# Peptides against a protein of PDB entry 5TUV, part 34

Target 1, 107 residues: chain A of PDB entry 5TUV
Amino acid sequence: KEVIDRLRYLKAEIEDLELKERELDQQKLWLQQSIKNVMDDSINNRFSYVTHEDICNCFNGDTLLAIQAPSGTQLEVPIPEMGQNGQKKYQINLKSHSGPIHVLLIN
Target 2, 107 residues: chain B of PDB entry 5TUV
Amino acid sequence: AQECQNLEVERQRRLERIKQKQSQLQELILQQIAFKNLVQRNRHAEQQASRPPPPNSVIHLPFIIVNTSKKTVIDCSISNDKFEYLFNFDNTFEIHDDIEVLKRMGM

## One batch from the design tools (peptide; aimed at target 1 P70 L75 L94)

Design b2_p19_4_s2 (made by RFdiffusion4, then SolubleMPNN; its pose is not in this set)
Fold by OpenDDE base, seed 3:
Structure b2_p19_4_s2 (fold): chain B 107 residues (1-107), chain C 107 residues (1-107), chain A 19 residues (1-19)
Amino acid sequence: as target 1 above (107 residues)
Amino acid sequence: as target 2 above (107 residues)
Amino acid sequence: MDLKIYDEEELKKLLELLE
């Protein structure tokens, strides 16, 4: 019967998809670990930077702030709300737990 | 049959989820490649210059870029240990992470 | 846990497999 055959086919395909999804999940885990290992390497860490020129080439026409903070730094961008004077408040809150934050005006 | 329809819906949902995971995995791969390319570039540049760049001329990862209008007034409150930064803007701003910057750099 | 580090060639191969 066509329906029975279709059911069997679909179930088999779904099983294959489940295997594929698990494979992708494992690959993600390994890649995340690889990224961490590469970035934590002392030699790579020494050269893990961009220049002022790099940033200027990526952006133009506005004020640019570069904020360097340790991994794990908390970034909070509250939803804009009305202030006391009726003006919307636009804020960025940064809190580091492992080291100082450095801010550089680029443009 | 209804069962076939249900399985087909499930199949499609799984396919879409797998597609999303594949996309995320691709991004992780590109991130790692970009980072390695960045390190290689910087190593080569410092070898050619026979010295590291000035400390304040580079932005070490991880970082974010805040982009706002030249007319935007920015107020910043900093803790004594520079572990906490509170930024207030009188207008909207954009935030870009280091991953996006590396992409824009063509790494 | 075991440490896994991908070299550029491995990463490119993985990327190719995902395309």
Scores: peptide ipSAE 0.259, ipTM 0.885, DockQ to the pose 0.029
OpenDDE base, seeds 1, 2, 4, 5: peptide ipSAE 0.249, 0.238, 0.256, 0.019; ipTM 0.886, 0.884, 0.886, 0.847

Design b2_p19_4_s3 (made by RFdiffusion4, then SolubleMPNN; its pose is not in this set)
Fold by OpenDDE base, seed 3:
Structure b2_p19_4_s3 (fold): chain B 107 residues (1-107), chain C 107 residues (1-107), chain A 19 residues (1-19)
Amino acid sequence: as target 1 above (107 residues)
Amino acid sequence: as target 2 above (107 residues)
Amino acid sequence: TSLIIKDEKKELELKKLLE
């Protein structure tokens, strides 16, 4: 029956898609590890920086804060809630576990 | 018929996930390339200058950029060990990661 | 790059809201 054939076809296709998805997952894993290795290299790490000029070229007109923190630092941006004074609270919480956080005012 | 419809939905869901994963892989590749280009640029620049840049003139990865209006009042609370930062803004802000910055830089 | 954003989905949505 046509329905049975369609079911069989769909199941086979889904199986193929599952294989493709697993392949992509594996590729992602390898690529992530590769990036980590490159970034953790001592020479690359030494030169892994941007300048104030770089940042200014990317953004303009507003106050720019650069926050440098160690890998693994937790970034939390709470959902804006009404404060005690009726003002919405806009907040950033940073928590590092491996080193100090450094903040620079760019402009 | 209903089973066919269910499998069609599942098929479409998987196709979309695969598409998303493919895009994510492409982004990771671009990130790796951008980082390598950044390192190469900085190495060349330091070779030409025959010195490293001053410590406070550069922003080391990983970092984030916070962009807000010049009129925004920013209050920052810092822990004694500088491992915890609390930023309070009286208005909205944008956060950009280092990956986006590298993209904007054309790396 | 390696900063850990808690509740990525919520954070992403929130970032859009704050922009």
Scores: peptide ipSAE 0.051, ipTM 0.865, DockQ to the pose 0.352
OpenDDE base, seeds 1, 2, 4, 5: peptide ipSAE 0.042, 0.024, 0.039, 0.035; ipTM 0.868, 0.861, 0.866, 0.866

Design b2_p19_4_s4 (made by RFdiffusion4, then SolubleMPNN; its pose is not in this set)
Fold by OpenDDE base, seed 2:
Structure b2_p19_4_s4 (fold): chain B 107 residues (1-107), chain C 107 residues (1-107), chain A 19 residues (1-19)
Amino acid sequence: as target 1 above (107 residues)
Amino acid sequence: as target 2 above (107 residues)
Amino acid sequence: MSLIIKNEEEEELLEELEE
């Protein structure tokens, strides 16, 4: 009896948790769409930028490249492998399908 | 007994997933707030300056920041239409997305 | 820091990107 009651309790709780999980999934989707809508707004898009100063304040001491590309641009960072000269290859591959990529040297 | 144990494990698994999803949702909320704050900041700044910033002085979203040593040699191959970029580094680098930058900016 | 920029044909760059 005790085991059976525990099983029933657990099953009921799991069902409640499933509902909660689905609710969170829907909320995430809604919020993602909301963010997209906000970013795609013409006024917001016009002001959706950071400055060189902003970047410099966030990072110190190294070479900083800013790469701006259209949403949906493919970004690939291969796992470093040994190159022909016995040196590891450190690469970034970018492929845009909707517009040009812009690169800025910050420092 | 075994079934009870299996359900307890499943229960715990679901609880952890829910916790993770809640955290992810909060992060998305913060991202949206940060973006809105960025837009407001820039809008106010341009109003005060009575002009937009120079085109090459700002980095529009979406973007990434590549951080590497000042000693790193960077080779960049670019297609004629600037839709494809291949970056080769002779040393390690770090990539930061625009979301992280906004966080570091305190937006 | 040295930054070397090379303009390449799209086809050649695609080959490099696929390697």
Scores: peptide ipSAE 0.044, ipTM 0.852, DockQ to the pose 0.034
OpenDDE base, seeds 1, 3, 4, 5: peptide ipSAE 0.029, 0.042, 0.028, 0.029; ipTM 0.855, 0.853, 0.855, 0.855; seed 3 fails the geometry check

Design b2_p19_5 (made by RFdiffusion4)
Pose (drawn by RFdiffusion4):
Structure b2_p19_5 (pose): chain A 104 residues (1-83, 87-107), chain B 106 residues (1-49, 51-107), chain P 19 residues (1-19)
Amino acid sequence: KEVIDRLRYLKAEIEDLELKERELDQQKLWLQQSIKNVMDDSINNRFSYVTHEDICNCFNGDTLLAIQAPSGTQLEVPIPEMGQKKYQINLKSHSGPIHVLLIN
Amino acid sequence: AQECQNLEVERQRRLERIKQKQSQLQELILQQIAFKNLVQRNRHAEQQARPPPPNSVIHLPFIIVNTSKKTVIDCSISNDKFEYLFNFDNTFEIHDDIEVLKRMGM
Amino acid sequence: EEEELEIWEKNVEAAERFN
């Protein structure tokens, strides 16, 4: 039949696709780890910053609010319901205080 | 027969997912070289100048919140711990550290 | 209203990436 070996063929490709994902899952997990090791060198943390000019060059006009918090800080944004509509940002930081810079 | 329809849908799924994974994989690589160059760029600027801590500098990780000039922004802290509440009377946008690093080049 | 929901979806995606 045309269908029964449309199966055997498809069932012979997905393992290549399955192993390719396993490989891609391993590559991603220790690429993320190598990224974590670089951003926590003490020397590299010293220069892991951006200036006002950089932000202004990438955001034309308007009011800009820069919010800095430690890693793992959770940011929750509810739906713009009505109650006047509500546009709000819920910020939860357990590892430390947050720093807010008003960009001009 | 429906074991044929199930695997063809599953195949495309795996394909569409494996493709997106290869995309975020190179984005992660781009994230590292952009971070390395950003660090190298700041070290070079410090040899021609040190900028003060609370001003003119934003440490990673961070977010950028963009809204209109006529938009009023309120900041509220309550009795509950580890909570921050920002209110806007109008729409806004949030951008990440990764995107600003891309927009600046590297 | 549709535009506001699109902006909200972008904000949720950016919040997920930040988290």

Design b2_p19_5_s1 (made by RFdiffusion4, then SolubleMPNN; from b2_p19_5, 6 letters changed)
Fold by OpenDDE base, seed 3:
Structure b2_p19_5_s1 (fold): chain B 107 residues (1-107), chain C 107 residues (1-107), chain A 19 residues (1-19)
Amino acid sequence: as target 1 above (107 residues)
Amino acid sequence: as target 2 above (107 residues)
Amino acid sequence: EKEDLEKNEKNREAAKRFN
């Protein structure tokens, strides 16, 4: 009886968890859409930027590249592999489909 | 019973998955808040300055920050239309997206 | 090497978010 009761309890809880998971999935979807709508707003888009100072305050002591690219730009970071000379290759590949990419050196 | 054990394992797996989804949802909420705060900050700043910042003084979203050592040699090849970029580094680098930057900014 | 792989993984994760 104890086992049967435990089974019943577990099955009921799992069912509740399934509902909760679906709820979270929906919330994620709606929130993602909300974020997209906010970012796509013309007024918000006008003010969606950071300054050089902002970046410098977040990072220090290194070379910083800021890469601004249109939404949907493909960013690829290959796994480092040995080159022809035995040196590991560290690369970033960017491909935009909707507009130019802008790169600037920060600090 | 074995069935109870199996269901308990499943229950725990679902709980962990839900927890992960809850965390991801919270991150999205923070992203939206950060973006709204950024926009508000910039709007206020431009109102105070009575003009927008110079175009090359700001980094518009979406963007990434590439952080590497000052000693790192960076080679960049660009397509004619600036739609495609290939960066080669002779050492390791770190990529930070705009979301992370906004978090570091305290937005 | 381990650090390189870790950094690369983080970079790839960041790239995934950007894409």
Scores: peptide ipSAE 0.575, ipTM 0.909, DockQ to the pose 0.912
OpenDDE base, seeds 1, 2, 4, 5: peptide ipSAE 0.572, 0.561, 0.570, 0.562; ipTM 0.909, 0.906, 0.909, 0.907

Design b2_p19_5_s2 (made by RFdiffusion4, then SolubleMPNN; from b2_p19_5 with E2K W8N V12R E16K)
Fold by OpenDDE base, seed 3:
Structure b2_p19_5_s2 (fold): chain B 107 residues (1-107), chain C 107 residues (1-107), chain A 19 residues (1-19)
Amino acid sequence: as target 1 above (107 residues)
Amino acid sequence: as target 2 above (107 residues)
Amino acid sequence: EKEELEINEKNREAAKRFN
C-alpha cells in the first residue's frame, strides 16, 4: 500500500511538473518576443548603445575590440587547433548578411 | 519498488530542468530590464547634453567585446564590403556579448 | 589547457547568444 501510494503521488507530481515545464516554455517564448519588440522599437533602437567609458569601466588591462554587427550576423569561434607550424590557431570568424561590420579598438 | 525508484529519478530530472528553465527565464527578464535601463540612461544623457553623442563614440547593439592580452598580436582580414571579418590571434582571447556588458555596467 | 578550453567554451556560448 505504501508503494502504491508513493507511485500515485509520484505520477501526480510528475504530471504537475510537466505542466509547469510547458508553462515555463511558453513564458520564455513570450518574453523573447517581448524583448524583440522592445529592441526593435525605433525609439529604443536609437538609444541602444554603450559608450567607450562604459566598456573601459567593465574591462581593464587588456586590448579591447568592440565589434558591432547587424542582427543575424554569424559569429564563429573555432576550437583552437594546431596550425601548419604547430602553433594553435585562435580565430574569430564573422559574416554579416544584412550590413557592414564595424570594429573599433577601445583604450 | 523499482518503478518508484525510476519515477523518483525522473521526478528529480524534471525538477532540475525546471530549475534551469526558471534560471534562464530570470536571465531574460534581467536582460529586458537592463536594456530598458540603458535606453532610459541614454535618453536622459542626450537630453542633458542637448545632442546625440558622436557616431564613433558609441557602440550600438548588438555588439561583442573581445579582450586579449596587450601582448597578443591580432591580425584581421576584411572583405571588400566589410561583411566578413577574420580575426587571428596568436594567443587566447575572451568574448563578451552585449548582455554581459550590460550586466557588468549594472544596468 | 583546461583554462583555455573553458575560455573557448565561454566564447562559443557568447557567440551562440550573439548569433
Scores: peptide ipSAE 0.574, ipTM 0.908, DockQ to the pose 0.784
OpenDDE base, seeds 1, 2, 4, 5: peptide ipSAE 0.565, 0.561, 0.450, 0.561; ipTM 0.908, 0.906, 0.905, 0.907; seed 4 fails the geometry check

Design b2_p19_5_s3 (made by RFdiffusion4, then SolubleMPNN; from b2_p19_5, 6 letters changed)
Fold by OpenDDE base, seed 3:
Structure b2_p19_5_s3 (fold): chain B 107 residues (1-107), chain C 107 residues (1-107), chain A 19 residues (1-19)
Amino acid sequence: as target 1 above (107 residues)
Amino acid sequence: as target 2 above (107 residues)
Amino acid sequence: DKEDLEINEKNREAAKRFN
């Protein structure tokens, strides 16, 4: 009886969890659309920027590159592999399809 | 007993997925809040200055920040149309997306 | 090497969010 009761309990809980998961999926979708709408708003877009000071306040002690690219730009960071010279390759690949990429040296 | 164990494993798997989804949802909420706060900050700042910031003083979203040692040698290959960039580093680097930057800014 | 992989993984995750 204990096993049967446990089975019944587990099945019921799993059913509840399934509902919860679907609810979360819907919420995520809704929120993603909301964020997109907010970011695509013309006024918001005009003011969607950070300053050099902002970046410098977040980072220190290193060379900082800021890369601004259009939405949808493909950013690839390959796993470091040994090059022909036996050294690891540390690379960033960027490919934009909708506009130019802008690179700034912050410090 | 075996069925009970199987369901318990499934239950745990679902619980973990739900937890992950809840966390992701919370992050999205924070992102939206951060973006709205950024926009508000910038709007207020420009109102006080009565002018937009200089074009080269700001970094528009979306962007990434790449930080590396000051000793790191960076080579950049760029396409003619500036749509494709290849960065080569002789050492490790770190990438931070705009979302992380906004978080660090306390937005 | 392990640290490099960890850094790379973080970078890749950041890239995913950017994409």
Scores: peptide ipSAE 0.602, ipTM 0.908, DockQ to the pose 0.911
OpenDDE base, seeds 1, 2, 4, 5: peptide ipSAE 0.601, 0.591, 0.599, 0.594; ipTM 0.909, 0.906, 0.909, 0.908

Design b2_p19_5_s4 (made by RFdiffusion4, then SolubleMPNN; from b2_p19_5, 9 letters changed)
Fold by OpenDDE base, seed 3:
Structure b2_p19_5_s4 (fold): chain B 107 residues (1-107), chain C 107 residues (1-107), chain A 19 residues (1-19)
Amino acid sequence: as target 1 above (107 residues)
Amino acid sequence: as target 2 above (107 residues)
Amino acid sequence: DKKDKEINEKNRKAAEKFN
């Protein structure tokens, strides 16, 4: 009897969780679209930037590269592997399909 | 009962998935807020200055920040059309997306 | 090596978000 009751409870809970998950999925989709719309707005796009000062305030003590690339640019960071000279390869591969990539060195 | 155990495992799996989705949704909300705040800040700043910032003083979204030791040697190969970049580092580096940067900025 | 793996994983995650 206890097992049967537990089974019924679990099944009911799982059903509720399924509904909750679907709701979250819908909310995510809606929010993603909202973000896209906001970012694609011409006025917002004009002001969608950070300054060198902003970056410097976020990071210190290191060499900083800022890489600005069009949306959809492919960014690959291969797992470091031993090169021909026995040194690990630390690489970044960027490939844009819609426009040029801009790189800035930030002190 | 085996069935009860199976459902409990399923329940837990769904709970964890829902938790992850809730977290992701919250992050999206924060992203939207951060972006809106960024735009507002920049609009206000430009209004006060009565001019846009110099083009080489800002980094437009989307972008990434790469930080590495000042001792790290960085080599960059660029395609003719500047659509493809290959960065080689002689040591480790870290990549930070624009979302993380906005978070660090307190947007 | 472990540190490298951790850093690489973080970088990969960042890359996924950027893509």
Scores: peptide ipSAE 0.526, ipTM 0.902, DockQ to the pose 0.898
OpenDDE base, seeds 1, 2, 4, 5: peptide ipSAE 0.511, 0.512, 0.519, 0.513; ipTM 0.902, 0.901, 0.903, 0.902

Design b2_p19_6 (made by RFdiffusion4)
Pose (drawn by RFdiffusion4):
Structure b2_p19_6 (pose): chain A 104 residues (1-83, 87-107), chain B 106 residues (1-49, 51-107), chain P 19 residues (1-19)
Amino acid sequence: KEVIDRLRYLKAEIEDLELKERELDQQKLWLQQSIKNVMDDSINNRFSYVTHEDICNCFNGDTLLAIQAPSGTQLEVPIPEMGQKKYQINLKSHSGPIHVLLIN
Amino acid sequence: AQECQNLEVERQRRLERIKQKQSQLQELILQQIAFKNLVQRNRHAEQQARPPPPNSVIHLPFIIVNTSKKTVIDCSISNDKFEYLFNFDNTFEIHDDIEVLKRMGM
Amino acid sequence: EPLLNSAELKEPFNYTLEF
């Protein structure tokens, strides 16, 4: 039949696709690990920053609010319901205080 | 028959997913070279100048909140711990450290 | 493109700051 070996063919491709994903899952997991190792060198943390000019060049006009918090800080944004609509940001930081810079 | 329809849908799924994974994979690489160059760029600027800590500098990770000039922004801290509440009377946008690094080049 | 646009938000948005 046309269908029974449309199966055998498809069932012979997905394993190549399956192994390709396993490979891509391993590559991603130790690429992420290599990224974690670089951003926590003490020398590299020393220069892991951006200036006002950089932010202004990438954001034309308006009011800009820069919010800095430690890693793993959770940010929750609810739906713009009505109660006046509510536009709000719920910030939860367990590892430390947050720093807010008003960009001009 | 429906074992044929199930695997064709599953195949495209795996394909569409494996493709997106290869995209985030190179984005992660781009994230590292952008971070490395950003660090190298800041070291070179310090040899021609040190900027003070609370001003003119934003450490990673961070977010950028953008809203209109007529928008009022409120910051509230309550009795509950490890909580921050920001209110806006109008719409806003949130951008990440990764995107700003891309917009500036590397 | 922005990480989040509040004008087009239809579901709760959750984000975690990472390196």

Design b2_p19_6_s1 (made by RFdiffusion4, then SolubleMPNN; from b2_p19_6, 8 letters changed)
Fold by OpenDDE base, seed 3:
Structure b2_p19_6_s1 (fold): chain B 107 residues (1-107), chain C 107 residues (1-107), chain A 19 residues (1-19)
Amino acid sequence: as target 1 above (107 residues)
Amino acid sequence: as target 2 above (107 residues)
Amino acid sequence: SPLLDSSKLTEPFSYTLTK
């Protein structure tokens, strides 16, 4: 009987958790839309950039490439595989659909 | 009962998902704040300089940063439509998104 | 914590820049 009571309690709690999870999902959706709206604002868009100095301050030592592309640009990285010459291939594939891709060498 | 145990496992699973979603929401909020701070910073800086930065001196969002060894040989191929880019590296690399950069910048 | 470390890839990685 205690087991039955526990079962009922657990089922009720799970239902409450489901409601909470759905609430969080909705909040995420609205927040994402809010962020998009903020970023799409003309003034915000005008000032939505970082400088070379900003990047250099975030990273050090290695070669840094900055790749700026339109929103929605797709990035693909295949699993490194051995090439015909016996060298592993490390690749980045970028596909833009709405504008040019810009590549900058930072350091 | 086995059913009770199953529900307890499910309960815990849902609790963990909820926790993760709460964390993700917090991250989104921080992203929005970081972006707003970035815009404010840049707007103020341009006001002080009385001019916008040179076009090639800044990296507009969205962007990614590729980090690789200075010894890494990088080759870039551009498709005929110029919207597709293929980067070939002879060694490993890291990719960082603009969100991470803003975090590192302390925005 | 990078978005991707190519040295640790076990499956193809895909990413879409902010829509």
Scores: peptide ipSAE 0.626, ipTM 0.908, DockQ to the pose 0.879
OpenDDE base, seeds 1, 2, 4, 5: peptide ipSAE 0.623, 0.617, 0.622, 0.624; ipTM 0.908, 0.906, 0.908, 0.908; seeds 1, 4, 5 fail the geometry check

Design b2_p19_6_s2 (made by RFdiffusion4, then SolubleMPNN; from b2_p19_6, 9 letters changed)
Fold by OpenDDE base, seed 5:
Parts: C-alpha cells; structure tokens; sequence
Structure b2_p19_6_s2 (fold): chain B 107 residues (1-107), chain C 107 residues (1-107), chain A 19 residues (1-19)
C-alpha cells in the first residue's frame, strides 16, 4: 500500500509538473512575441541602437568588429581546422536572407 | 518498486526542465526591460543633443560583436550573393551578442 | 559570458540573429 500510495502521489505530481511546463512554454512564446512587437514598433526601432562609446565601454584592448545584420541572419563558426599552409582556420560565415550586412570597426 | 523509482527519475527530470525554462523566461523578461531602457536612454540623449547621432556612430540591433587580438589579421570576403559574408581570422576570437552588450551596459 | 569563444569549439557553432 505504501508503494501504491507513492505511485499515485508521483503520478499526480508529474501531472502537475506537465501543466506547469506547458504554462511556461506558452509564457515564453507570448513573451517572445511581445519582445518582437516592442522592437518592431516604429519609434522603438528608431532608437534601437548602441553607440561606439557603448561598445568601447564594454570591451577594452581588443580589436572589435560590430556586425549588424537583419534578424534571421545565420551565423556559423566551423571547428578550427588546419589550412593548407598549416595555419588554423578561424572563420565566421554569415548568411543574410533579407538585407545587407553592415560591419563597423570599433577598435 | 522499480516503477516508483522510474517515476521519481522522471519527476526530477521534469523539475530540472522547469527550472531551466523558468530561467530562460526570466532572461527574456530582462531582455525586454533592457531594450526598453535602451530606447528610453537614446530618446533622451537625442532630445538633449537636439539631433540624431551620426549614422556611422551607432550600431542598430540586432548585432554581434567580434573581439580579437589587436594582432589578429581579419579578412572579409563577400560572395556573389551580397548577403553572404566570410570572415577569416588568423587567430582566435570571441563573439558577443547584443543581449550581452546591453547587460554590460547596465540596461 | 561570450556567445562563443572560438578557442573552445568542439562542434560547428550555429547562431541566428534575432530581435
């Protein structure tokens, strides 16, 4: 009976957890949509930027590239491999589908 | 019983997923807040300056920041498809998303 | 933490820019 009671309890708890997980999934979706709506607002979009100063304040000492691209742009970084000259290949591949990519040298 | 143990493992797995999803949700909330704060800051700044920032002085969202050593040689190739970019580095680099930048900015 | 450190890659890294 103890085992049976434990089983019943666990099953009930798991059911509650399933409901909670679905709730969180839904909340995530709604929040993502909310963020999209806020960012797509014309006024907000106009002011959705950072400055060179902002970036410089966040990072020091290194060469900094700022790459602005349309939402949905795909970025890939392959595993570094040895090149033909014996040099490691460090690479970034960008593929945009909806607009140009803009690159700024910050430092 | 074995079934009881299986359910306990399942319960723990679900609890962990829920915890992860709760954390992700919190991050999204913070992202939205950070964005709103960014917009507010920029609006205020432009009001004070009575002009928008120069076009090349700002980085519009979404963006990424690539940082690498000052000694790193960077080559950029644009494919025939103007939307495809290839960056080659002769050394390691780091990538930071706009979300991290906003966090570092204290937004 | 950075989105990626190229020195620590164990698999091809994929990322999509999002708003």
Amino acid sequence: as target 1 above (107 residues)
Amino acid sequence: as target 2 above (107 residues)
Amino acid sequence: KPLLDSSKLTETFKYTLTK
Scores: peptide ipSAE 0.650, ipTM 0.909, DockQ to the pose 0.937
OpenDDE base, seeds 1, 2, 3, 4: peptide ipSAE 0.653, 0.635, 0.644, 0.646; ipTM 0.910, 0.908, 0.909, 0.909; seeds 1, 2, 3 fail the geometry check

Design b2_p19_6_s3 (made by RFdiffusion4, then SolubleMPNN; from b2_p19_6, 7 letters changed)
Fold by OpenDDE base, seed 5:
Structure b2_p19_6_s3 (fold): chain B 107 residues (1-107), chain C 107 residues (1-107), chain A 19 residues (1-19)
Amino acid sequence: as target 1 above (107 residues)
Amino acid sequence: as target 2 above (107 residues)
Amino acid sequence: KPLLDSSKLTETFNYTLEK
């Protein structure tokens, strides 16, 4: 009886957790869409930017590249490998599908 | 008994997933708030300045920031279609997304 | 927390810019 009762309890709890997880999944999707809608708004889009000063204040002392690209642009960083000259190569690959990529040097 | 143990493990697994999803949801909420605050800031700033910022002085979302040592040599190759960029670094670098930048800005 | 630190890469890193 005790084992049976425990099983029933656990199964019921797991069922509740399943419902909760699905709820969270839906909320995530909704919020993602909401964010997209807010950002795609013409007025918001007009003001959806940061300044050079903003970036400089966030990162002091480094060379900074600001890379603006269309949504959906893919970024790939391969594992650094030794080059022919014995130097490790550090690389970033960017591929845009819908528009140009813009690069700004900061600092 | 074994079934109880299996269900208890499953319960814990689900609880952890739910916790993770709750955290992710909170992050999305913060992202939306940060974006709205950014827009508000920029609107106010442009109102005060009575002009938009210079075109090359701002970085529109979405963007990434690459930071590296000032001693790092950076080479950039652009594909013929101008949609593909290859960055080569002779040293390590870090990449930061726009979300992190907004956080650092206190948005 | 940075999106990526190239000094700590153990596998190819992939990322998609999104609004």
Scores: peptide ipSAE 0.653, ipTM 0.909, DockQ to the pose 0.933
OpenDDE base, seeds 1, 2, 3, 4: peptide ipSAE 0.649, 0.641, 0.648, 0.655; ipTM 0.910, 0.907, 0.908, 0.910; seeds 3, 4 fail the geometry check

Design b2_p19_6_s4 (made by RFdiffusion4, then SolubleMPNN; from b2_p19_6, 9 letters changed)
Fold by OpenDDE base, seed 5:
Structure b2_p19_6_s4 (fold): chain B 107 residues (1-107), chain C 107 residues (1-107), chain A 19 residues (1-19)
Amino acid sequence: as target 1 above (107 residues)
Amino acid sequence: as target 2 above (107 residues)
Amino acid sequence: KPLLDSSKLTEKFSYTLQK
């Protein structure tokens, strides 16, 4: 009886958790779409930028590259490997599908 | 007994996933708030200046920031279609997304 | 927390820019 009752309790709880998880999944999708809609708004899009000053205030002492690219642009960083000259290769690959990539040297 | 244990493990697994999803949802909410604050800031700033910022002085979303040592040598290769970029670094680098930047800006 | 620190990379990293 005790084991059976425990099983029933656990199964019921898991069912409730499943519902909660699905709810969260839906909320995530909704919020993602909401963010997209807000950002795609013409007025918001006009003002969807940061300045060089903003970036410089966030990062100090380093060379900073700002890379602006269309949404959907893919970024890949391979595992650093030794080159032919014995130097490790540190690399960033960018691939855009819908527009040009813009690179700005900030600092 | 074994079934109870299995269900308890499953329950804990689901609880952890739910916790993670709740955290992710909170981050999305913060992202939306940060974006709205950014837009508001920029609108106000342009109103005060009575002009938009110079075209090359701003970085539009979405973007990433790459930071590396000032001593790092950076080479950039652009594909023929201009949609692919290859950055080579002779030293380590960090990548930061626009979300992190907005956080650092206090948006 | 940076999106990536190349000095700590143990596997190929992929990321997609999104609004």
Scores: peptide ipSAE 0.649, ipTM 0.910, DockQ to the pose 0.937
OpenDDE base, seeds 1, 2, 3, 4: peptide ipSAE 0.641, 0.635, 0.642, 0.644; ipTM 0.910, 0.909, 0.910, 0.910; seeds 3, 4 fail the geometry check

